# Peptides against a protein of PDB entry 3JWR: the designs that were tried, part 193

Target 1, 323 residues: chain A of PDB entry 3JWR
Amino acid sequence: TRELQSLAAAVVPSAQTLKITDFSFSDFELSDLETALCTIRMFTDLNLVQNFQMKHEVLCRWILSVKKNYRKNVAYHNWRHAFNTAQCMFAALKAGKIQNKLTDLEILALLIAALSHDLDHRGVNNSYIQRSEHPLAQLYCHSIMEHHHFDQCLMILNSPGNQILSGLSIEEYKTTLKIIKQAILATDLALYIKRRGEFFELIRKNQFNLEDPHQKELFLAMLMTACDLSAITKPWPIQQRIAELVATEFFDQGDRERKELNIEPTDLMNREKKNKIPSMQVGFIDAICLQLYEALTHVSEDCFPLLDGCRKNRQKWQALAEQ
Target 2, 298 residues: chain A of PDB entry 3JWR as posed
Amino acid sequence: TRELQSLAAAVVPSAQTLKITDFSFSDFELSDLETALCTIRMFTDLNLVQNFQMKHEVLCRWILSVKKNYRKNVAYHNWRHAFNTAQCMFAALKAGKIQNKLTDLEILALLIAALSHDLDHRGVNNSYIQRSEHPLAQLYCHSIMEHHHFDQCLMILNSPGNQILSGLSIEEYKTTLKIIKQAILATDLALYIKRRGEFFELIRKNQFNLEDPHQKELFLAMLMTACDLSAITKPWPIQQRIAELVATEFWEQGDQVGFIDFVCTQLYEALTHVSEDCFPLLDGCRKNRQKWQALAEQ

## One batch from the design tools (peptide; made by RFdiffusion4, then SolubleMPNN)

Design b2_p14_7_s4 (from b2_p14_7, 7 letters changed)
Fold by OpenDDE base, seed 3:
Structure b2_p14_7_s4 (fold): chain B 323 residues (1-323), chain A 14 residues (1-14)
Amino acid sequence: as target 1 above (323 residues)
Amino acid sequence: SKEEEIRLGLQMYS
C-alpha cells in the first residue's frame, strides 16, 4: 500500500525528537504516520529489532495492521489509546528504568501487548457484552473482550507479511505469546482488583522480588494496568481532554443500554449525570490509581512522574467537584 | 459498590 511505502521509506526521528520518553507525552498533534514512526522508534530503542532480527518492512506492515484493526468510530478505545499505552510502557521502561529489570522477551511481549491490548474494541465493556448475550460471551466466561483482543493480536501476528516474531526460536515464541496473553488479560480491571492486594502487600513488607517468577508475572500485570490507565497521570489539559473522550464512549454505551437493553445506565455511563464526572474521577483515582502508581514508584523511583501527575489531577478534579 | 462502579467504569480506560 501507499501508506506502507511511505512509512517504510521514512526517516525515523530520535526518541528525544519524538519526546516518547516523556511521561507528559501527548499524541494529539501527531498524524497517524507520526504515531507509526514513534512505534518504530520504540521497537528500535528497546533493541527489539536487532535482538529478534525484525525486518523493517515486516515491522511497518505489522504496525499498520494493528492500527487498522482498531475501530475509528470508537471515541476512546481506538489506535490512539493503544499507542499512548505503548508510549507509557516505553517511557516506564526507559525513563522509569524498568528496562533493566526485565528480559528482552518480556519487553517484546509488553510492547506488543500494549499496542494490541484493545484490538477491535467496540466501545462497550464486558458487562454490556454479557448482558447483550453476544456470541463472545458464550466463548468466554470472564475477561471476554480481553480474550478477543488477544485472539485478534494472534491473528495479526500470524498473518502473511506481519510475522514480526519469525526470528524467534520455538521456545522464545511460546514464551512471548504466553506473556502477551497474560499482559492483555491483565488489562481487565476485574483481574487488577483481584490481584493488586498481593502486589501492594509485597511492596509494603519489602518482600518484592522480581527474580521470583510469580512476582515477575504479577509485576508485568501491574505495569500493564499502570500504562493502560496512564491518561489519569497526564498534564491537566491532556487529562481533561482524554476524560471527555472516555465520557463520550461511556455515554454512547449508556445510550445503547437504554435503547437496546431497556436498562437505566449507571451514573458513569449516564449522559444526564455529566455533572458527576469530577467526583467520579476523584473516586476512581482514590480507589484504583493512587496505590498502583505509589507501588510502581517503590519498584522504580524514576516512575514518580506518573504518581505526581495522578496526584495533581486528583486535586484538579476535586476542585471541579466542589464547584 | 463504589469499587464495582469504578471497576465497571474504569474498564473504559482499560
Scores: peptide ipSAE 0.262, ipTM 0.821, DockQ to the pose 0.487; fails the geometry check
Fold by OpenDDE base, seed 4:
Structure b2_p14_7_s4 (fold): chain B 323 residues (1-323), chain A 14 residues (1-14)
Amino acid sequence: as target 1 above (323 residues)
Amino acid sequence: SKEEEIRLGLQMYS
C-alpha cells in the first residue's frame, strides 16, 4: 500500500528527537505516520530489530496492521492508547532503566503486548460484554476482552508479511508468545487486584527477586498495568484531556447500558454524574494507582516520574473535587 | 467501603 511504502521509505528520527524516552510524552500533536515512526524507533532502540533480525518492511507492515485493527470510533481504547502504553513501556525500559533487568525476549514480548493489548476494543468493558450476551462471552468466562485482544495479536503476528517473530527459534517463539499472552491478560484490572498484594508484600519485605521466575512474571504483569494506566501520571494538561476521552467512552457505555440493557449505569459511567469525575479520579488513584507506582519506583528509582506525576494529578483532582 | 472503592477503580481506565 501507499501507506506502507511511505512508512518504509521514511527516515526514522532518533528517540531524542521524538521524545519517546520522556515520561511526559504526548502524542496529541503526532500524525499517524509519526506514531508509526515512533514505534519503529522503539523496536530499534531496544535492539529488537537487530537481535531478532526483523526486516524493516515486515516491521512496518506489522505496525500498520496493529494500528488498523484498532477502531476509530472508540474514544479512548484506540490506537493512540495502545501507542501511549507502548511509549510508556519504552520510557520505563530506557529512562526507567528496567531494560537492564529483563531479557531481550521479555522486552520484545512487552512491547508487542503493549501495542496489542487492546486490539479491536469495542469501547465497552468485560461486564458489558458479558451482560449483553455477546458471542465473545461464550468463548471466555473471565478477561473476555483481553483474551480477544490476544487472539487478535496472534492473528496479526501470523498474517503474511507481518511475521516480525520469524527470526526467533521455536523455543524463543513459544516463550515470547507466552509472555505476550500473560502481559495482555494482565491488563485486566481484576487480575491486577488479585495479584498486586503479592507484589507489594514482596517489595515491603524486601524479598522481591527478579531471578525468581514467578516473581518475574508478577513484575511483568505489574509493569504492564503501570504502562496501561500511565495516563494518570501525565502532566496535568495531558491528564485532563485523556480523562475526558475516558469519560466520553464510559458515558457512551452508560448510555448503551440504559438503552440496550435497560439498566441504570454506575456513577462512573453515568453522564448525569459527570460532576463526580474529580472525586472518582482521586478514589481511583488512591485505590489502584499510587501503590503500584510506589512499588515500581522501589524496583527502579528512575521510574519516579510516574509516581510523581500520579501524586501531582491526585492533588489537581482533589482540588477540583473540593469545588 | 474499601471494597466499593476497589470495584469503582476496576472500571476506571479498564
Scores: peptide ipSAE 0.282, ipTM 0.808, DockQ to the pose 0.551
Fold by OpenDDE base, seed 1:
Structure b2_p14_7_s4 (fold): chain B 323 residues (1-323), chain A 14 residues (1-14)
Amino acid sequence: as target 1 above (323 residues)
Amino acid sequence: SKEEEIRLGLQMYS
């Protein structure tokens, strides 16, 4: 395709030029092509291209395939969200110095998972999928969409010309897919809530050890969630803009719940209760986000900008809630 | 609980 030719022939700017190591990164000014270039840079600077012998054209095709399999009519859960999740992962690995704590396979899996974790997202949550009696709800009881996202990820990875993992041994391939699956499934906040207590307790007791395979898996799950929710950590103007996108998607779901399911939406999904957004954001930060970024900062102090950003945005949302 | 409410509502915050 013309798009592939353009991407494959383009000079990839440095991570410094692209600012993709910054926790304060914004994609708002970037074209789709530039987001793809950023993605190439992430793979390159994490040594994934070299270590796993990725062909440039194959990587380019894969990136474009992933991007293509996000829906354009979804306000938040689109390619830009996946890209920002991956960028946060990259920043956490580089600036946050988590790279040195992980294997190359784990890094590879996390980056692929971050980019793929919401593939073919429909702008509705698992509850809506379940209540609408969608065929996917018949296949999976829990984490319905996350299973679908992984299935889409696997489909793309196995598609002709997209096989970025072809340089891996059979064992490496199996390991990578296992980690990808676990990472994508971990983006279900229900799973996060179920597992986070163990992680926080390990941190609190100073018993956290990444050399333990179980704790490693747990950490990867927490790291995925931290990157997935990283919009809450961004500088206020960026956070506010992203919150508007999230609200738009949620309100669209609420409208569909009324129209299609004859259900009164929750406050979060209710367009008529948009004035509750600031207080809901404070509640979300307190209940979900703060402890996660605190714990992550305990694992690596260089991840403090995420925690600091979250705290600052809490203050901003609280101020709005008081108006 | 508030946590449960957030969990159920914000499954989209993936």
Scores: peptide ipSAE 0.238, ipTM 0.820, DockQ to the pose 0.392; fails the geometry check
Fold by OpenDDE base, seed 2:
Structure b2_p14_7_s4 (fold): chain B 323 residues (1-323), chain A 14 residues (1-14)
Amino acid sequence: as target 1 above (323 residues)
Amino acid sequence: SKEEEIRLGLQMYS
């Protein structure tokens, strides 16, 4: 395609120029092409292209395929969300110095997972999918959409001309896919809630050890969640705008719940409860986000900007809630 | 429970 040709031929700017190492990064001003260029730079600077002998054209095609398999009519869970998740992962690995704590296969898997973790998202949560008796709900009992996202990820990775993992050994390939699957599934917040206690306890007791395979897996899951939720850490103007996108998608679901399921939506999904957004954001930050970024910062102090951003946004939302 | 409250009402950005 012309798009592929343009991407493959384009000069890829440095990470410094693209500012993709910054936790404060915003994609708002970027074209789709520029987001793809950023993604190439992430793979390159993480040494993934070199270490796994990725062909440039194949990587470009894969990126475009991933982007294409996000829906344009979904307000938040679209390519830009996936891209920002991956960018946060990149920043955490580089600026946050987590790269030095992980294997190349883990890094490869995480980056692929971040970009792929919401593939073909439909703008509705697992609860809606289940209640609507969607065919996907018949295939999976738990983490319905995350299983679907992984299936989509696997489909793309196996598609002709998109096989960015072709340079891996059979064992490396199997390992990578395992980690990708685990990472994508970990983005189900329901699973995060179930597992985070173990992580926080290990941190609290100063018993956290990345050399333990179980703890490594747990950490990768927590890191994925931290990147997935990273919009909450962004500078206030960015956070506020992203929150509007989230609200839009949730309200769209609520509207569908009324129309298609004949149910009253929860406050989070209720367009008429827009005035509760600030207080709900504070609640979400307190209940979900702060402890995660605190724990992450404990693992790597260079991740502090995420925690700091989260705290600052909590203050902003609290101020709005008090009006 | 807190976890139930989170699951039912505070799963933002998920």
Scores: peptide ipSAE 0.298, ipTM 0.815, DockQ to the pose 0.433

Design b2_p14_8_s1 (from b2_p14_8, 9 letters changed)
Fold by OpenDDE base, seed 4:
Structure b2_p14_8_s1 (fold): chain B 323 residues (1-323), chain A 14 residues (1-14)
Amino acid sequence: as target 1 above (323 residues)
Amino acid sequence: MAALEGLELFADAQ
């Protein structure tokens, strides 16, 4: 395609030029081509292209295939969300110095997972999928969408000319797919809520050890969630704009719940309760975000900008909730 | 911002 030819022939700017190492990064001013160039830079600067012998054209095709399999009519859970999740992962690995704590296979898996974690997202949560008796709810009992996202990820990875994992051994390939699956499934906040207590307790007791395979898996799950939620850490103007996208998607679900399911939506998805957004954001930060970024900062102090951003946005949301 | 999803899950888990 013309898009592939343009991407494959383009000079990829440095990570410094692209500012993709910054926790304060915003994609708002970037074209789709520039987001793809940023993604190539992430793979290159993490040494994934070299270490796994990725062909440049194959990587370009894979990125474009991933981007193509996000829906354009979904307000928040689209390519830009996945790209921002991957950028936060890249920043956490580089600027947050988490790269030095992980294997190349774990890094490869996390970056693929971050880009792929919401593939074919429909702008509705798992609860809606279950209540609407959607065909996907017949395939999976829990984490319905996350299983679908992984299936889409696997389909793309196995598609002709998209096989970025072709340089891996059979064992490396199996390991990578296992980690990708676990990382995508970890973006189900229900699983985060279930597992986070173990992680926080290990941190609190100073018993956290990345050499333990179970604790490593737990950390990768927490890191995925931290990147997926990273919009809450962004500078306030960026945070507000992303919050509007999320609210739009949730209100669209609530409108569908009224129309299609004949139910009253939750306050979160109720367009009529838009005035509760600031207080709900404070509640979310307190219930979900703060402890996660505190724990992540304990694992790597260089991740502090995520925690600091979250704290600053809590103050901003609190000030709006008092109006 | 699974922020909002987290609150819903927090509401559904109570």
Scores: peptide ipSAE 0.041, ipTM 0.780, DockQ to the pose 0.394
Fold by OpenDDE base, seed 3:
Structure b2_p14_8_s1 (fold): chain B 323 residues (1-323), chain A 14 residues (1-14)
Amino acid sequence: as target 1 above (323 residues)
Amino acid sequence: MAALEGLELFADAQ
């Protein structure tokens, strides 16, 4: 395609020029081509292209295939969300110095998972999919969307000309797919809520050890969630604008819940309760985000900008909730 | 923003 030719022939700017190592990064000014160039830079600077013998054209095609399999009519859970999740992962690996704590296969899997974790997202949550008796709810009992996202990820990875993992051994391929699946499934916040207590207790007791395979798996899950939620850490103008996109998507779901399911939406998805957004954001930061970014900062102090951003945004949302 | 998603999960977990 013309898009593939343009991407494959383009000079890829440095990570410094693209500012993709910054936790404060924003994609709002970037074209789709520039987001794809940033993605190539992430794979290159993590040594994934070299270590796994990726062909440049195959990587370009894969990135464009992933981008194409996000829906354009979804306000938040689109290519830009996946790209921002992957950028936060890259920043956590580089600026947060987590790269040195992980294997090349774990890094490869996390970057693929971050880009792929919401593939074909429909702008509705698992509860809506279940309550609407959608065909996906018959295939999966739990984490319905996350299983679908993984299936879409696997389909793309196996598609002709998209096989970025063709340089891996059979065992490396199996290991990578296992980690990708676990990482995508970890973006189900219901699974995060179930698992986070173990992680926080290990940190609190100073018993956290990345040499333990179970604790490594737990850490990768927490890191995926931390990157997925990373919008809450962004500078206030970015955070506020992203919050409007999520609110739009949730209100669209609430409107569908009323129309299609004949139910009153929750306050979160109720367009008429837009004035509750600030207090809801405070509640979410306190219930979900703060402890995660605190724990991540204990694993690597260089991740502090995520915690600091979350704390600053809590204060901003609290001030709006008091008005 | 995931704040909103997390609150829904908190609402569904109550």
Scores: peptide ipSAE 0.042, ipTM 0.778, DockQ to the pose 0.394; fails the geometry check
Fold by OpenDDE base, seed 5:
Structure b2_p14_8_s1 (fold): chain B 323 residues (1-323), chain A 14 residues (1-14)
Amino acid sequence: as target 1 above (323 residues)
Amino acid sequence: MAALEGLELFADAQ
């Protein structure tokens, strides 16, 4: 395609030029081409292209295929969300110094998972999928969308000319796919709620050990969540704008719940309850985000900008909730 | 914003 030719021929700027190591990064000013260039840089600077012998054209095609399989009519759960999740992963690995704590296969899997974790998202949550009796709800009982996202990820990875994993051994390939699946499924925040207590307790007791395979898996899940949620850590103008996108998507779901399911939406999904957004944001930060970024900062102090950003945004939302 | 996604989960868990 013309897009592939343009991407494959383009000079890929440095990570410094692209600012993709910054926790304060924003994609708002970037073109689709620039987001793809950023993605190539992430793979390159994590040594994934070299270590796994990725062909440049195949990587370019894969990135464009992933981007194409996000919906353009979804306000938040689109390519830009996935790209921002992957950028936060890259920043956590590089600037947060988590790279040195992980294997190359784990890093490869996390980056693919971050880019792929919301593939073909429809702008509705798992509850809506269940209540609407969507065909996907017949395939999966829990984490319905996350299973679908993984299936889409696997489809793309196996598509002609998109096989970025073709340089892996059979065992490396199996390991990578296992980690990708676990990482995508871990973005179900219901699973995060179930598992986070174990992680926080290990940190609190100074018993956290990445050499333990179970604790490694737990950490990768928490890291995926931390990157997926990372919008809450961004500088206030960026965070507020992303909040508006999510609120739009949620209100669109609530409007559909009224119209299609004849139900009253929750306050979160209710457009008429827009004035509760600031207080809901404070509640979410306190209930979900703070402990995660605190724990992540205990694993690597260089992740502190995520925690600091979250704390600053909590203060901003609290000030709005008091008005 | 995960704040809203997390609140959905709080809504779904309730």
Scores: peptide ipSAE 0.042, ipTM 0.776, DockQ to the pose 0.408; fails the geometry check
Fold by OpenDDE base, seed 2:
Structure b2_p14_8_s1 (fold): chain B 323 residues (1-323), chain A 14 residues (1-14)
Amino acid sequence: as target 1 above (323 residues)
Amino acid sequence: MAALEGLELFADAQ
């Protein structure tokens, strides 16, 4: 395609020029081509292209295939969300110094997972999919969408000319796919809520050890969630705009719940409850985000900008909730 | 910001 030719021929700017090591990064000013260039830079600077012998054209095609399999009519869970998740992963690995704590296969898997974790997202949550009796709800009982996202990820990875993992041994390939699956499934916040207590207790007791395979898997899950939620850590103008996109998608779901399911939406999904957004954001930060970024910062102090951003945005939302 | 999904899960867990 012309898009592939343009991407494959383009000079890829440095990570410094692209600011993709910054936790404060914004994609708002970037074209789709520039987001793809940023993604190439992430793979390159993590040594993934070299270590796994990725062909540049194959990587370019894969990135464009991933981007194409996000829906353009979904307000939040689109390519830009996946791209921002991957950028946060890259920043956490580089600026947050987590790269030195992980294997190259774990890094490869996490970056693929971050880019792929919401593939073909429909702008509705697992609860809606289940209640609408969608065909996907017949395939999976739990983490319905995350299973679908992984299936889409696997489909793309196996598609002709998209095989970015072709340089791996059979054992490396199996390991990578296992980690990708675990990482995508870990983006189900229900699983996060279930597992986070173990992680926080290990941190609190100073018993956290990445040499333990179970604790390593737990950490990768927590890191995926931290990157997926990273919009809450962004500078206030960025965070506020992303909050509006999320609210739009949720209100669109609530409107569908009323129309298609005859259900009164929760306050979260209810357009008429827009005035509760600030207080709901405070509640979310307190219930889900703060402790995660505190724990992540304890694993690597260089991740502090995520925690600091989250705290600053809590204050901003609290001030709006008091008005 | 699965903020909102987290709140729904938090609301369903109450």
Scores: peptide ipSAE 0.040, ipTM 0.774, DockQ to the pose 0.414

